# Designs tried in a protein design run: peptides against a protein of PDB entry 2KNC. Part 30

Target 1, 74 residues: chain A of PDB entry 2KNC
Amino acid sequence: KGPDILVVLLSVMGAILLIGLAALLIWKLLITIHDRKEFAKFEEERARAKWDTANNPLYKEATSTFTNITYRGT

## One batch from the design tools (peptide; aimed at target 1 G20)

Design b2_p29_5_s2 (made by RFdiffusion4, then SolubleMPNN; from b2_p29_5, 24 letters changed)
Fold by OpenDDE base, seed 1:
Structure b2_p29_5_s2 (fold): chain B 74 residues (1-74), chain A 29 residues (1-29)
Amino acid sequence: as target 1 above (74 residues)
Amino acid sequence: KKEYEEILRIIQIGLEALKELLELLEKLK
């Protein structure tokens, strides 16, 4: 008996939906892995920059606080 | 880690269901 055309059509539609869902999940997984690797590199570079500033005796903060000692709040 | 294991589980379930559909198509042939 040839395949029931309705069963074949429904099975093909189900397969396409499952493949589409699997592809979206794989894509989301790849992006999430990529973003975590990029963030880990960024945090490593930021940590290195902080260590380099701590070991550099010539490092001076670019921000200075001016305290006006003559300010009498009237 | 937990999200990756969950995504992998869902992909695996989808792949198993796809295999069952292929086996059904072979039984109908």
Scores: peptide ipSAE 0.075, ipTM 0.650, DockQ to the pose 0.156
OpenDDE base, seeds 2, 3, 4, 5: peptide ipSAE 0.074, 0.070, 0.074, 0.066; ipTM 0.651, 0.645, 0.649, 0.641

Design b2_p29_5_s3 (made by RFdiffusion4, then SolubleMPNN; from b2_p29_5, 24 letters changed; failed a check: too like the target's own chain)
Amino acid sequence: KKLYEEILALILIGLAALKELLELMEKLK

Design b2_p29_5_s4 (made by RFdiffusion4, then SolubleMPNN; from b2_p29_5, 23 letters changed; failed a check: too like the target's own chain)
Amino acid sequence: LKEYEEVLAIILIGLAALKELEELKKKLE

Design b2_p29_6 (made by RFdiffusion4)
Pose (drawn by RFdiffusion4):
Structure b2_p29_6 (pose): chain A 74 residues (1-74), chain P 29 residues (1-29)
Amino acid sequence: as target 1 above (74 residues)
Amino acid sequence: SAAASFAALLASAASAAAAFAASVAAALA
């Protein structure tokens, strides 16, 4: 009663808040990193799908074009 | 599961702080 135990306790409470803040950061990545994959695989498909579609009108045709050397005509 | 593990860590730290605070209060009695 005489003392105050408040000041000493104030420091101890700081460790709880701090121990959580430290763990908070670690677990923050654990929940965020789970997305980095899709978030990456997401922008990864949008990248290749363009370079893989902004210049590939051969498939629409069938499966070839040139290298068809044969009896010519017109 | 991450929230449960985080809460268990804070509960353990609070229990340790309560035991330390009780020991310091007994020493200053």

Design b2_p29_6_s1 (made by RFdiffusion4, then SolubleMPNN; from b2_p29_6, 23 letters changed)
Fold by OpenDDE base, seed 1:
Structure b2_p29_6_s1 (fold): chain B 74 residues (1-74), chain A 29 residues (1-29)
Amino acid sequence: as target 1 above (74 residues)
Amino acid sequence: ELLEELLKLLLEALLLALELLEKVRELLE
């Protein structure tokens, strides 16, 4: 009995859908790897900038703590 | 973890695609 044409069509359609899904997963994988590399580079640059700032004698801390000795919180 | 899961899903999808291609081949022979 010749192949059930419906089975052939459904199997081909299923294969195409799975290949399409695989391609989307590869694409998502590539983006994820790219984003992780960019994030790692950003964290390295941030760590370096923090180090360079710590070694910069002109760096003044933006935050100053002031203790208001006269403020008795009621 | 997410990368490993995506790689596993990719591998599973590829294996299923191969199985479907084999079934198509068997139906076309």
Scores: peptide ipSAE 0.089, ipTM 0.678, DockQ to the pose 0.164
OpenDDE base, seeds 2, 3, 4, 5: peptide ipSAE 0.080, 0.084, 0.086, 0.083; ipTM 0.669, 0.671, 0.674, 0.677

Design b2_p29_6_s2 (made by RFdiffusion4, then SolubleMPNN; from b2_p29_6, 23 letters changed)
Fold by OpenDDE base, seed 5:
Structure b2_p29_6_s2 (fold): chain B 74 residues (1-74), chain A 29 residues (1-29)
Amino acid sequence: as target 1 above (74 residues)
Amino acid sequence: SVLEALLLLLLLALLLALELLEEIERELL
């Protein structure tokens, strides 16, 4: 019995579609993991920069709250 | 890039599927 050409064609088409879908899912997963790791490093560096700024004895807070002693709030 | 590698892998899988189809056609004739 020769192979049913229709069964072969449908099986090959189905396999190609499944491989393509799997490749796209793997790609999206790898990018998502990469971006999350990079963002986590960026937030860690930003946290360290705040600590380094707070520990820098030369960092004068630029926000001098001038309590205007002359502001009589009526 | 990883994308290029996946595209190359997909292309290779398509070529192998075509070769397999041609072999089945040769066995059917």
Scores: peptide ipSAE 0.052, ipTM 0.614, DockQ to the pose 0.215
OpenDDE base, seeds 1, 2, 3, 4: peptide ipSAE 0.039, 0.047, 0.038, 0.052; ipTM 0.563, 0.614, 0.556, 0.621

Design b2_p29_6_s3 (made by RFdiffusion4, then SolubleMPNN; from b2_p29_6, 25 letters changed)
Fold by OpenDDE base, seed 3:
Structure b2_p29_6_s3 (fold): chain B 74 residues (1-74), chain A 29 residues (1-29)
Amino acid sequence: as target 1 above (74 residues)
Amino acid sequence: KVLEELLSLLLLKLLEALELLQKLLEELS
């Protein structure tokens, strides 16, 4: 006894839906990996630029340190 | 990692669906 026509049709429809969903998830995964790699590269470039700036004798850091002479730390 | 796990589960279900379809086509013929 052959399978019901409805079972075959539902199986085909289900397969198509799953293929579509899989393709979307693969696409999202690829984009996410790409974005993370690009962001990591950007952070590396920023870090490198910061080092180059720090080594520039003309660079003045905006951060200042103040020593409170009245603080005894006890 | 969660997305990869979800994708792997989806691919597994896709494979199961395709195997079911193959069985149904085999029974139909």
Scores: peptide ipSAE 0.086, ipTM 0.670, DockQ to the pose 0.202
OpenDDE base, seeds 1, 2, 4, 5: peptide ipSAE 0.077, 0.072, 0.079, 0.084; ipTM 0.652, 0.643, 0.647, 0.666

Design b2_p29_6_s4 (made by RFdiffusion4, then SolubleMPNN; from b2_p29_6, 24 letters changed)
Fold by OpenDDE base, seed 1:
Structure b2_p29_6_s4 (fold): chain B 74 residues (1-74), chain A 29 residues (1-29)
Amino acid sequence: as target 1 above (74 residues)
Amino acid sequence: DILEALLLLLLLALLLALELLEKILEELS
């Protein structure tokens, strides 16, 4: 039987739609993988900066705790 | 995980696209 033109057109349209959706999913997947890798690097750099600060003898803690030695808690 | 769900959805979309391609080839043969 010769090709049904309507079936061919609808099948082509459906295939294009599914390929388009597949391409969008691939794109989103690639972006998400990229962003996770970039975020992981950022967190590693932030962690390293914190360690470098902790090992830097010029770093002074921003918080000072004063104990009131006169408060004996009766 | 969202990535796993996207991979599964991508796989499903590819399988459906292949099935449609097979139908096109069947109609053209």
Scores: peptide ipSAE 0.070, ipTM 0.642, DockQ to the pose 0.197
OpenDDE base, seeds 2, 3, 4, 5: peptide ipSAE 0.067, 0.067, 0.067, 0.062; ipTM 0.637, 0.636, 0.629, 0.627

Design b2_p29_7 (made by RFdiffusion4; failed a check: too like the target's own chain)
Pose (drawn by RFdiffusion4):
Structure b2_p29_7 (pose): chain A 74 residues (1-74), chain P 29 residues (1-29)
Amino acid sequence: as target 1 above (74 residues)
Amino acid sequence: SATSVLVVLLSVMAAAALIVLAALLILKL
């Protein structure tokens, strides 16, 4: 009662807050990283789907075009 | 007055610690 135990305690409370803030950062990535995969696989598909569709009208046709050397006509 | 400021400051620190612990619990879940 004489002393005050407030100042010493103030420092101890800081450790709890700080121990949590340190763990907070670690766990923040654990929850966020779970998305980086899909978030990446998301933009990954959008990237290849273009380059894989902005210039591939052969499939619509059937499965080939040239290399069809044979009896000509018209 | 200095003691009253310290009691208030300590309460703020305890409340902040509890908020961080609650955030950690949510992140764990």

Design b2_p29_7_s1 (made by RFdiffusion4, then SolubleMPNN; from b2_p29_7, 13 letters changed; failed a check: too like the target's own chain)
Amino acid sequence: KEREILVVLLSVMGAEALRLLAELEELKK

Design b2_p29_7_s2 (made by RFdiffusion4, then SolubleMPNN; from b2_p29_7, 11 letters changed; failed a check: too like the target's own chain)
Amino acid sequence: SRREILVVLLSVMGALALIGLAELELLKK

Design b2_p29_7_s3 (made by RFdiffusion4, then SolubleMPNN; from b2_p29_7, 12 letters changed; failed a check: too like the target's own chain)
Amino acid sequence: DEREILVVLLSVMGALALILLEELLELKE

Design b2_p29_7_s4 (made by RFdiffusion4, then SolubleMPNN; from b2_p29_7, 11 letters changed; failed a check: too like the target's own chain)
Amino acid sequence: SELEILVVLLSVMGALALIGLAELLKLLE

Design b2_p29_8 (made by RFdiffusion4)
Pose (drawn by RFdiffusion4):
Structure b2_p29_8 (pose): chain A 74 residues (1-74), chain P 29 residues (1-29)
Amino acid sequence: as target 1 above (74 residues)
Amino acid sequence: SSTLSSALVLVSILLVGVLVVSLVFHLLS
């Protein structure tokens, strides 16, 4: 009663808040990193799908074009 | 004896606080 135990306690409470803040950061990545994969695999497909479709009209045709040396005509 | 009782109370509050923080992080995971 005489003392105050408030000041000393104030410091102890800081450790709880701080211990959580430190763990907060670690866990924050654990929930966020779970996305970095898809988030990456997401932009990854959008990148290849272009370079893999903005210049590949051969498949639409069938499965080849040139290298068809044979009896010519027209 | 008053200083020892105040120290024990402070240590208990700290331990309970740490356990509460651990349970919060356990539930969030």

Design b2_p29_8_s1 (made by RFdiffusion4, then SolubleMPNN; from b2_p29_8, 20 letters changed)
Fold by OpenDDE base, seed 5:
Structure b2_p29_8_s1 (fold): chain B 74 residues (1-74), chain A 29 residues (1-29)
Amino acid sequence: as target 1 above (74 residues)
Amino acid sequence: SELLLALLELLLLLLLGLLLLLELLKKLL
């Protein structure tokens, strides 16, 4: 029996759709892994920069909390 | 992590579906 041409066509269309969806999922997966690795490096660098700033003997905290001793909160 | 696992599971299901479809095509040809 020759292949039913309609079954073949529908099967090929289904295969193309499945491949397309699989490719999109792989792409999203790769991006998500990449972005998380980059973000983790960025947070590590920010943490390191904060430590380097704290260890820098020239870093005077620009935020002097002026405790306004004269502010009577009445 | 959960979204990654769900995407991986969905990818595996799509690949399995593709393999089954290819086996069906081989039986029709």
Scores: peptide ipSAE 0.060, ipTM 0.616, DockQ to the pose 0.034
OpenDDE base, seeds 1, 2, 3, 4: peptide ipSAE 0.057, 0.038, 0.057, 0.049; ipTM 0.612, 0.532, 0.609, 0.588

Design b2_p29_8_s2 (made by RFdiffusion4, then SolubleMPNN; from b2_p29_8, 21 letters changed)
Fold by OpenDDE base, seed 1:
Structure b2_p29_8_s2 (fold): chain B 74 residues (1-74), chain A 29 residues (1-29)
Amino acid sequence: as target 1 above (74 residues)
Amino acid sequence: SLLEEILRLLLDVLLLGILLVLELLKELL
């Protein structure tokens, strides 16, 4: 039986679509791995910066809580 | 994890692609 031309065309189209989908999945996978590595690096740098700040006796917190004693809410 | 799900989906797509190529070869030969 000669190849059904429709079967051949549909199979080629399907293969191209599957290869395209596979390429998109690989791309998404690579981005996801990259983003996780970058995030892990940023969290490590942030953890180090917090540790260095905690060990710096000259560090003053930029946030000061002031109680406004004069605010009598009517 | 999301990574494992993407990897599983990639494997499924690759498996389906291989099956499709084998079916195509069976029809062409």
Scores: peptide ipSAE 0.086, ipTM 0.668, DockQ to the pose 0.034
OpenDDE base, seeds 2, 3, 4, 5: peptide ipSAE 0.081, 0.083, 0.060, 0.085; ipTM 0.663, 0.663, 0.622, 0.666

Design b2_p29_8_s3 (made by RFdiffusion4, then SolubleMPNN; from b2_p29_8, 22 letters changed)
Fold by OpenDDE base, seed 4:
Structure b2_p29_8_s3 (fold): chain B 74 residues (1-74), chain A 29 residues (1-29)
Amino acid sequence: as target 1 above (74 residues)
Amino acid sequence: DLLKELLKLLLEVLLQGILEVLRLLEELL
């Protein structure tokens, strides 16, 4: 019994669509992995820059906590 | 790690799809 030509055509079309979707997902995943590695490197460099700044004896914390003496917490 | 496992899974699905197309072409010849 030869394969039903319609079943073969539909299966090939379905496989091409699945291959195309898989290729797009692989591409998106490669970009996402790249971007996460670059972001992780950027956050590591930023953490290192904060550590180097904290060791600088000239670093004044820009966060002046002004206690608002007029804030009556009711 | 999770993204590498997902990439591996997608690659396995892609390879299975190619092998199934080749099998259907072989059955048609």
Scores: peptide ipSAE 0.081, ipTM 0.656, DockQ to the pose 0.033
OpenDDE base, seeds 1, 2, 3, 5: peptide ipSAE 0.078, 0.071, 0.074, 0.073; ipTM 0.651, 0.638, 0.638, 0.643

Design b2_p29_8_s4 (made by RFdiffusion4, then SolubleMPNN; from b2_p29_8, 22 letters changed)
Fold by OpenDDE base, seed 4:
Structure b2_p29_8_s4 (fold): chain B 74 residues (1-74), chain A 29 residues (1-29)
Amino acid sequence: as target 1 above (74 residues)
Amino acid sequence: SELEEVLRLLLEVLLLGILELLELLQKLL
């Protein structure tokens, strides 16, 4: 068939949209990989900090239970 | 994993887009 200008225009538009969507998905993928690696590192550091704390004989638990003496329970 | 899901989605979009472009090319030829 002879060239249809409308088909050419639609194909170009479709290609641009496809490339745009692909770029967005690649971008999201890269961010997701980065965030997961950073989160995994953070969780590892947190686990190490807990381990180091557990092995410190001078560690006192920071959780203090304060009884609110002004609390009037009905 | 979520990463695999995003990759799967990327592949699906690419395949659908390629098929659409091929159909347009078939109309052009």
Scores: peptide ipSAE 0.105, ipTM 0.698, DockQ to the pose 0.032
OpenDDE base, seeds 1, 2, 3, 5: peptide ipSAE 0.103, 0.101, 0.101, 0.095; ipTM 0.697, 0.697, 0.698, 0.685

## One batch from the design tools (peptide; aimed at target 1 I19 G20 A23)

Design b2_p30_1 (made by RFdiffusion4)
Pose (drawn by RFdiffusion4):
Structure b2_p30_1 (pose): chain A 74 residues (1-74), chain P 30 residues (1-30)
Amino acid sequence: as target 1 above (74 residues)
Amino acid sequence: SSSSFASSFSSAVSSLSSLASALLSAYSAS
């Protein structure tokens, strides 16, 4: 009772808050990283789907175009 | 790995809680 135990205890409480803050950061990535995959795979598809559709009107046709050397006419 | 880290974190918090309780007991005995 004489002392105060408050100051010493104030420091000890800081360690709990700090131990959590340190773990908070680690776990923050664990929950966030789970998304980085899909977040990446998301923008990844949007990137290739363009380059893979902004210039590929051959498929709509059938499955070929040139290299069809044969009896000509018109 | 995450479980080991969480166990270590829980042990550290328990240790500090035990220390805080010991200090409060010593303060009450004084």

Design b2_p30_1_s1 (made by RFdiffusion4, then SolubleMPNN; from b2_p30_1, 25 letters changed; failed a check: too like the target's own chain)
Amino acid sequence: LLEELLKSVLGLILLLGLLIEELRELYESL

Design b2_p30_1_s2 (made by RFdiffusion4, then SolubleMPNN; from b2_p30_1, 26 letters changed)
Fold by OpenDDE base, seed 4:
Structure b2_p30_1_s2 (fold): chain B 74 residues (1-74), chain A 30 residues (1-30)
Amino acid sequence: as target 1 above (74 residues)
Amino acid sequence: LLEELLKQVLDEILLLGELIKKLEELYKKL
């Protein structure tokens, strides 16, 4: 009965490792899908904000030009 | 952080896999 106990122990160890690896792969896959969805949503919201800005006739670019009168270009 | 943790776990799994393989080879010699 010695051989059978070693086979059982090795099979259990192998099964635990495979389950652990599968769980990590599933977890990584879920995170990757989540991050891709969140990023796509963020880009869509940013695109909408840009379109809303472009269609608003009251939008003025927040760019103010300051002339530095003290700048002597050498 | 997550990638580093994943690498560590993969390295540990690899080492355990090699250990299991050595134990299996030892068992086949007995």
Scores: peptide ipSAE 0.088, ipTM 0.635, DockQ to the pose 0.137
OpenDDE base, seeds 1, 2, 3, 5: peptide ipSAE 0.052, 0.055, 0.087, 0.078; ipTM 0.576, 0.575, 0.626, 0.631

Design b2_p30_1_s3 (made by RFdiffusion4, then SolubleMPNN; from b2_p30_1, 25 letters changed; failed a check: too like the target's own chain)
Amino acid sequence: ALEELLKSVLGQILLLGLLIEELRRLYEEL

Design b2_p30_1_s4 (made by RFdiffusion4, then SolubleMPNN; from b2_p30_1, 24 letters changed; failed a check: too like the target's own chain)
Amino acid sequence: ELLELLRSVLGQILLLGLLIEELLRLYEEL

Design b2_p30_2 (made by RFdiffusion4)
Pose (drawn by RFdiffusion4):
Structure b2_p30_2 (pose): chain A 74 residues (1-74), chain P 30 residues (1-30)
Amino acid sequence: as target 1 above (74 residues)
Amino acid sequence: SSVVEFVTAVVVVAAVVVVVAVVVVAVASS
């Protein structure tokens, strides 16, 4: 009663808030990192799919083009 | 599941703080 126990308690409360803030950061990555994979695999497909489609009109044809040395004509 | 993970992380951080506090108190008492 005499004292105040407020100031000492004020410091103790800070530790709870701080212990959570420290754990908050760790857990924040745990939920965010779960995405980094897809978020990466996402941009990863958009990167290859271009270089793997902005210059590959051979497949549309069939499965070959040159190296077809044979009886010529026209 | 996310709340359990966060609570687990808080418990781990609190346990580390307690261990550090015990070590500091033991060193100061020595």

Design b2_p30_2_s1 (made by RFdiffusion4, then SolubleMPNN; from b2_p30_2, 29 letters changed)
Fold by OpenDDE base, seed 4:
Structure b2_p30_2_s1 (fold): chain B 74 residues (1-74), chain A 30 residues (1-30)
Amino acid sequence: as target 1 above (74 residues)
Amino acid sequence: EDLLLLLLEFLLVLKLLLELLEELLKKLLE
């Protein structure tokens, strides 16, 4: 008894949809892995820049404290 | 965390695809 033509058609359609979904998940996975590697590299570069700055005895923190003299706390 | 969830979703889709292909092969050989 050959497979019912309708069962074959529905199963092929289901397979195409699952392949399409799998391809989208692979694409999202590749992007996520790429972005995590780039972010990790960026954090490492920022950490290195912070260490280099912390070892410079001439580094003054660029934190200028502006006192707003017009702030009347109620 | 998000990467592991995405991997689990991917593995679930692959499992469903393999189950469908197995069913198709069984129907073709019947």
Scores: peptide ipSAE 0.071, ipTM 0.636, DockQ to the pose 0.092
OpenDDE base, seeds 1, 2, 3, 5: peptide ipSAE 0.035, 0.069, 0.066, 0.062; ipTM 0.533, 0.639, 0.632, 0.629

Design b2_p30_2_s2 (made by RFdiffusion4, then SolubleMPNN; from b2_p30_2, 29 letters changed)
Fold by OpenDDE base, seed 4:
Structure b2_p30_2_s2 (fold): chain B 74 residues (1-74), chain A 30 residues (1-30)
Amino acid sequence: as target 1 above (74 residues)
Amino acid sequence: EDLKLLLDTFLLVLLLLLELLEELLKRLLE
């Protein structure tokens, strides 16, 4: 008894949907791995910059306090 | 954690695909 044509069609449709879902999951996985690697590099660079700053006794925080002389506090 | 959940979900989808292909093969050989 050959397979029912309807069963074959539904199976093919289901396979296409699952392949599409698998491809989206692979794509999301690749992006997430990429983003984690980029974020790890960014955090490493920030850590290095913080260490370089902390070891420089001449580092003044670039906090310029601007006194707005025109602010009349009511 | 998120990568593990995504991987587990991906593996689940692959298993469902394999089960569907197995059922298709069984019906083609019947």
Scores: peptide ipSAE 0.075, ipTM 0.652, DockQ to the pose 0.087
OpenDDE base, seeds 1, 2, 3, 5: peptide ipSAE 0.035, 0.074, 0.070, 0.068; ipTM 0.543, 0.654, 0.648, 0.644

Design b2_p30_2_s3 (made by RFdiffusion4, then SolubleMPNN; from b2_p30_2, 28 letters changed)
Fold by OpenDDE base, seed 4:
Structure b2_p30_2_s3 (fold): chain B 74 residues (1-74), chain A 30 residues (1-30)
Amino acid sequence: as target 1 above (74 residues)
Amino acid sequence: DDLLLLLLLVLLVLLLLELLELLRRLLELL
């Protein structure tokens, strides 16, 4: 039996649509994994920088405490 | 976020399986 032209056309159209959707999903997945890895690396570098600063005897905490003179705690 | 990533992965696997079935149907017609 010769190829069913309708089955061939629908299968080719379906394959093109699925390849396009798969490519978009792969792209989104790769970006999401990349951004999470970069964020995790950034948080690790920030954590290390905090530890290095805490071990520096020349570091003075830049904490300014402002007391609101108008605040009466009841 | 992690649930969305898992859902996207499951959807990708389902699309790949359907693509393989479409390719099988094309090969059966040759």
Scores: peptide ipSAE 0.098, ipTM 0.678, DockQ to the pose 0.081
OpenDDE base, seeds 1, 2, 3, 5: peptide ipSAE 0.093, 0.097, 0.088, 0.089; ipTM 0.676, 0.677, 0.670, 0.672

Design b2_p30_2_s4 (made by RFdiffusion4, then SolubleMPNN; from b2_p30_2, 28 letters changed)
Fold by OpenDDE base, seed 4:
Structure b2_p30_2_s4 (fold): chain B 74 residues (1-74), chain A 30 residues (1-30)
Amino acid sequence: as target 1 above (74 residues)
Amino acid sequence: SDLEALLLLELLVLQLLLELLESLLKLLLL
C-alpha cells in the first residue's frame, strides 16, 4: 500500500517547522557569539581606557566614596 | 553557559530533523 498521504503531509509540515526552528537557533547562536565577542572587546577597551586615565596625574575622579559609619544595614 | 545550552539545543533540533527525514524516507519507501 502506498504511504498515507495525510501522514506524509503532516511529516513534511513537521520537517518545515523543524528547519525553521533550526534556522532561528543558528541565527540566535551567531548573534550571541557576535555580541559576546563585541562585549568582550568593549570591556577590554574600557579597561585600557581606565588604566590610561589612572596613570594621568591630572585625573580627578568625579565621584567620591564616603563610608557611612552610622549605616546599620537593613 | 547560555551559548553551550543553545548549541546543545541546536544539536538536538538537528537530530530530530534527521530522524524525521529518515522516518519520512522509510514511509515513502513502504
Scores: peptide ipSAE 0.101, ipTM 0.689, DockQ to the pose 0.123
OpenDDE base, seeds 1, 2, 3, 5: peptide ipSAE 0.099, 0.043, 0.095, 0.095; ipTM 0.686, 0.561, 0.681, 0.682

Design b2_p30_3 (made by RFdiffusion4)
Pose (drawn by RFdiffusion4):
Structure b2_p30_3 (pose): chain A 74 residues (1-74), chain P 30 residues (1-30)
Amino acid sequence: as target 1 above (74 residues)
Amino acid sequence: SFLSFFVSFLLVSAVSAVSFVSFFSSSLSS
């Protein structure tokens, strides 16, 4: 009673808040990193799908174009 | 699993803090 045990306790509470803040950061990545994959795989598909569609009108045709050397005509 | 471990660690830290505060108060009362 004489003392105060408030000041000493104030420091101890700081460690709880701090121990959580430190673990908060670690866990924050654990929940965020789970997305980085899809978030990456997301933008990854949007990147290839362009370069893989903004210049590939051969498939629409069938499966070839040139290298068809044969009897000519017109 | 990590959150459960972390909560358990905080409880242990809280019990340790209570034990320390109790010891310190007992030392001042002595």

Design b2_p30_3_s1 (made by RFdiffusion4, then SolubleMPNN; from b2_p30_3, 25 letters changed)
Fold by OpenDDE base, seed 1:
Structure b2_p30_3_s1 (fold): chain B 74 residues (1-74), chain A 30 residues (1-30)
Amino acid sequence: as target 1 above (74 residues)
Amino acid sequence: KLLEELLGLILQELLSALKLLEELLRKLEE
């Protein structure tokens, strides 16, 4: 003495699809938050490395540019 | 921001679907 079985089945299917979609969106949100936190940590570590380099009087650049003043371009 | 709004809408639709399902199941038990 229930409603049309097809209506019940379609409603169940629709609900499941919505649950799946919601789960995917939640998952994406969690990943986005995780990635932002990881990126923030990376930028902080990079900033610390720059700070440490600036405060180290023994630091010297590993590369240098030389100019040949005798080059005449002939 | 957009994702949060979308999530809100999806959750609302989900709740509506679940309420409908509950009503249909109740009628099925009657």
Scores: peptide ipSAE 0.087, ipTM 0.670, DockQ to the pose 0.194
OpenDDE base, seeds 2, 3, 4, 5: peptide ipSAE 0.077, 0.074, 0.084, 0.073; ipTM 0.639, 0.656, 0.665, 0.656

Design b2_p30_3_s2 (made by RFdiffusion4, then SolubleMPNN; from b2_p30_3, 26 letters changed)
Fold by OpenDDE base, seed 4:
Structure b2_p30_3_s2 (fold): chain B 74 residues (1-74), chain A 30 residues (1-30)
Amino acid sequence: as target 1 above (74 residues)
Amino acid sequence: ELLELLLQQILDELLEALRLLAELLEELLR
């Protein structure tokens, strides 16, 4: 008996679906790896910037205390 | 590892589909 036309159609459909799913998974994986590398670089740059600031003896905290002259503590 | 396994699975399914199409074409041309 030759191959069932239905089996051929289902196998082709299955292959197309698997290729489509794999393409989406690869795309998602590439984005996730890219984003994690970019985030890791960003956190490293922030850590370095904080380190350089903490080691600078001229660094003054940019905290400005504003006294609200109208605040009457009840 | 996981990506390679998925790629192998896709290739196996594609090769099986192509084999079944070839067998169908051979039967139609016979």
Scores: peptide ipSAE 0.055, ipTM 0.595, DockQ to the pose 0.245
OpenDDE base, seeds 1, 2, 3, 5: peptide ipSAE 0.036, 0.054, 0.055, 0.051; ipTM 0.563, 0.599, 0.598, 0.591

Design b2_p30_3_s3 (made by RFdiffusion4, then SolubleMPNN; from b2_p30_3, 25 letters changed; failed a check: too like the target's own chain)
Amino acid sequence: SLLEEVLGAILELLQEALELLKKLEEELLA

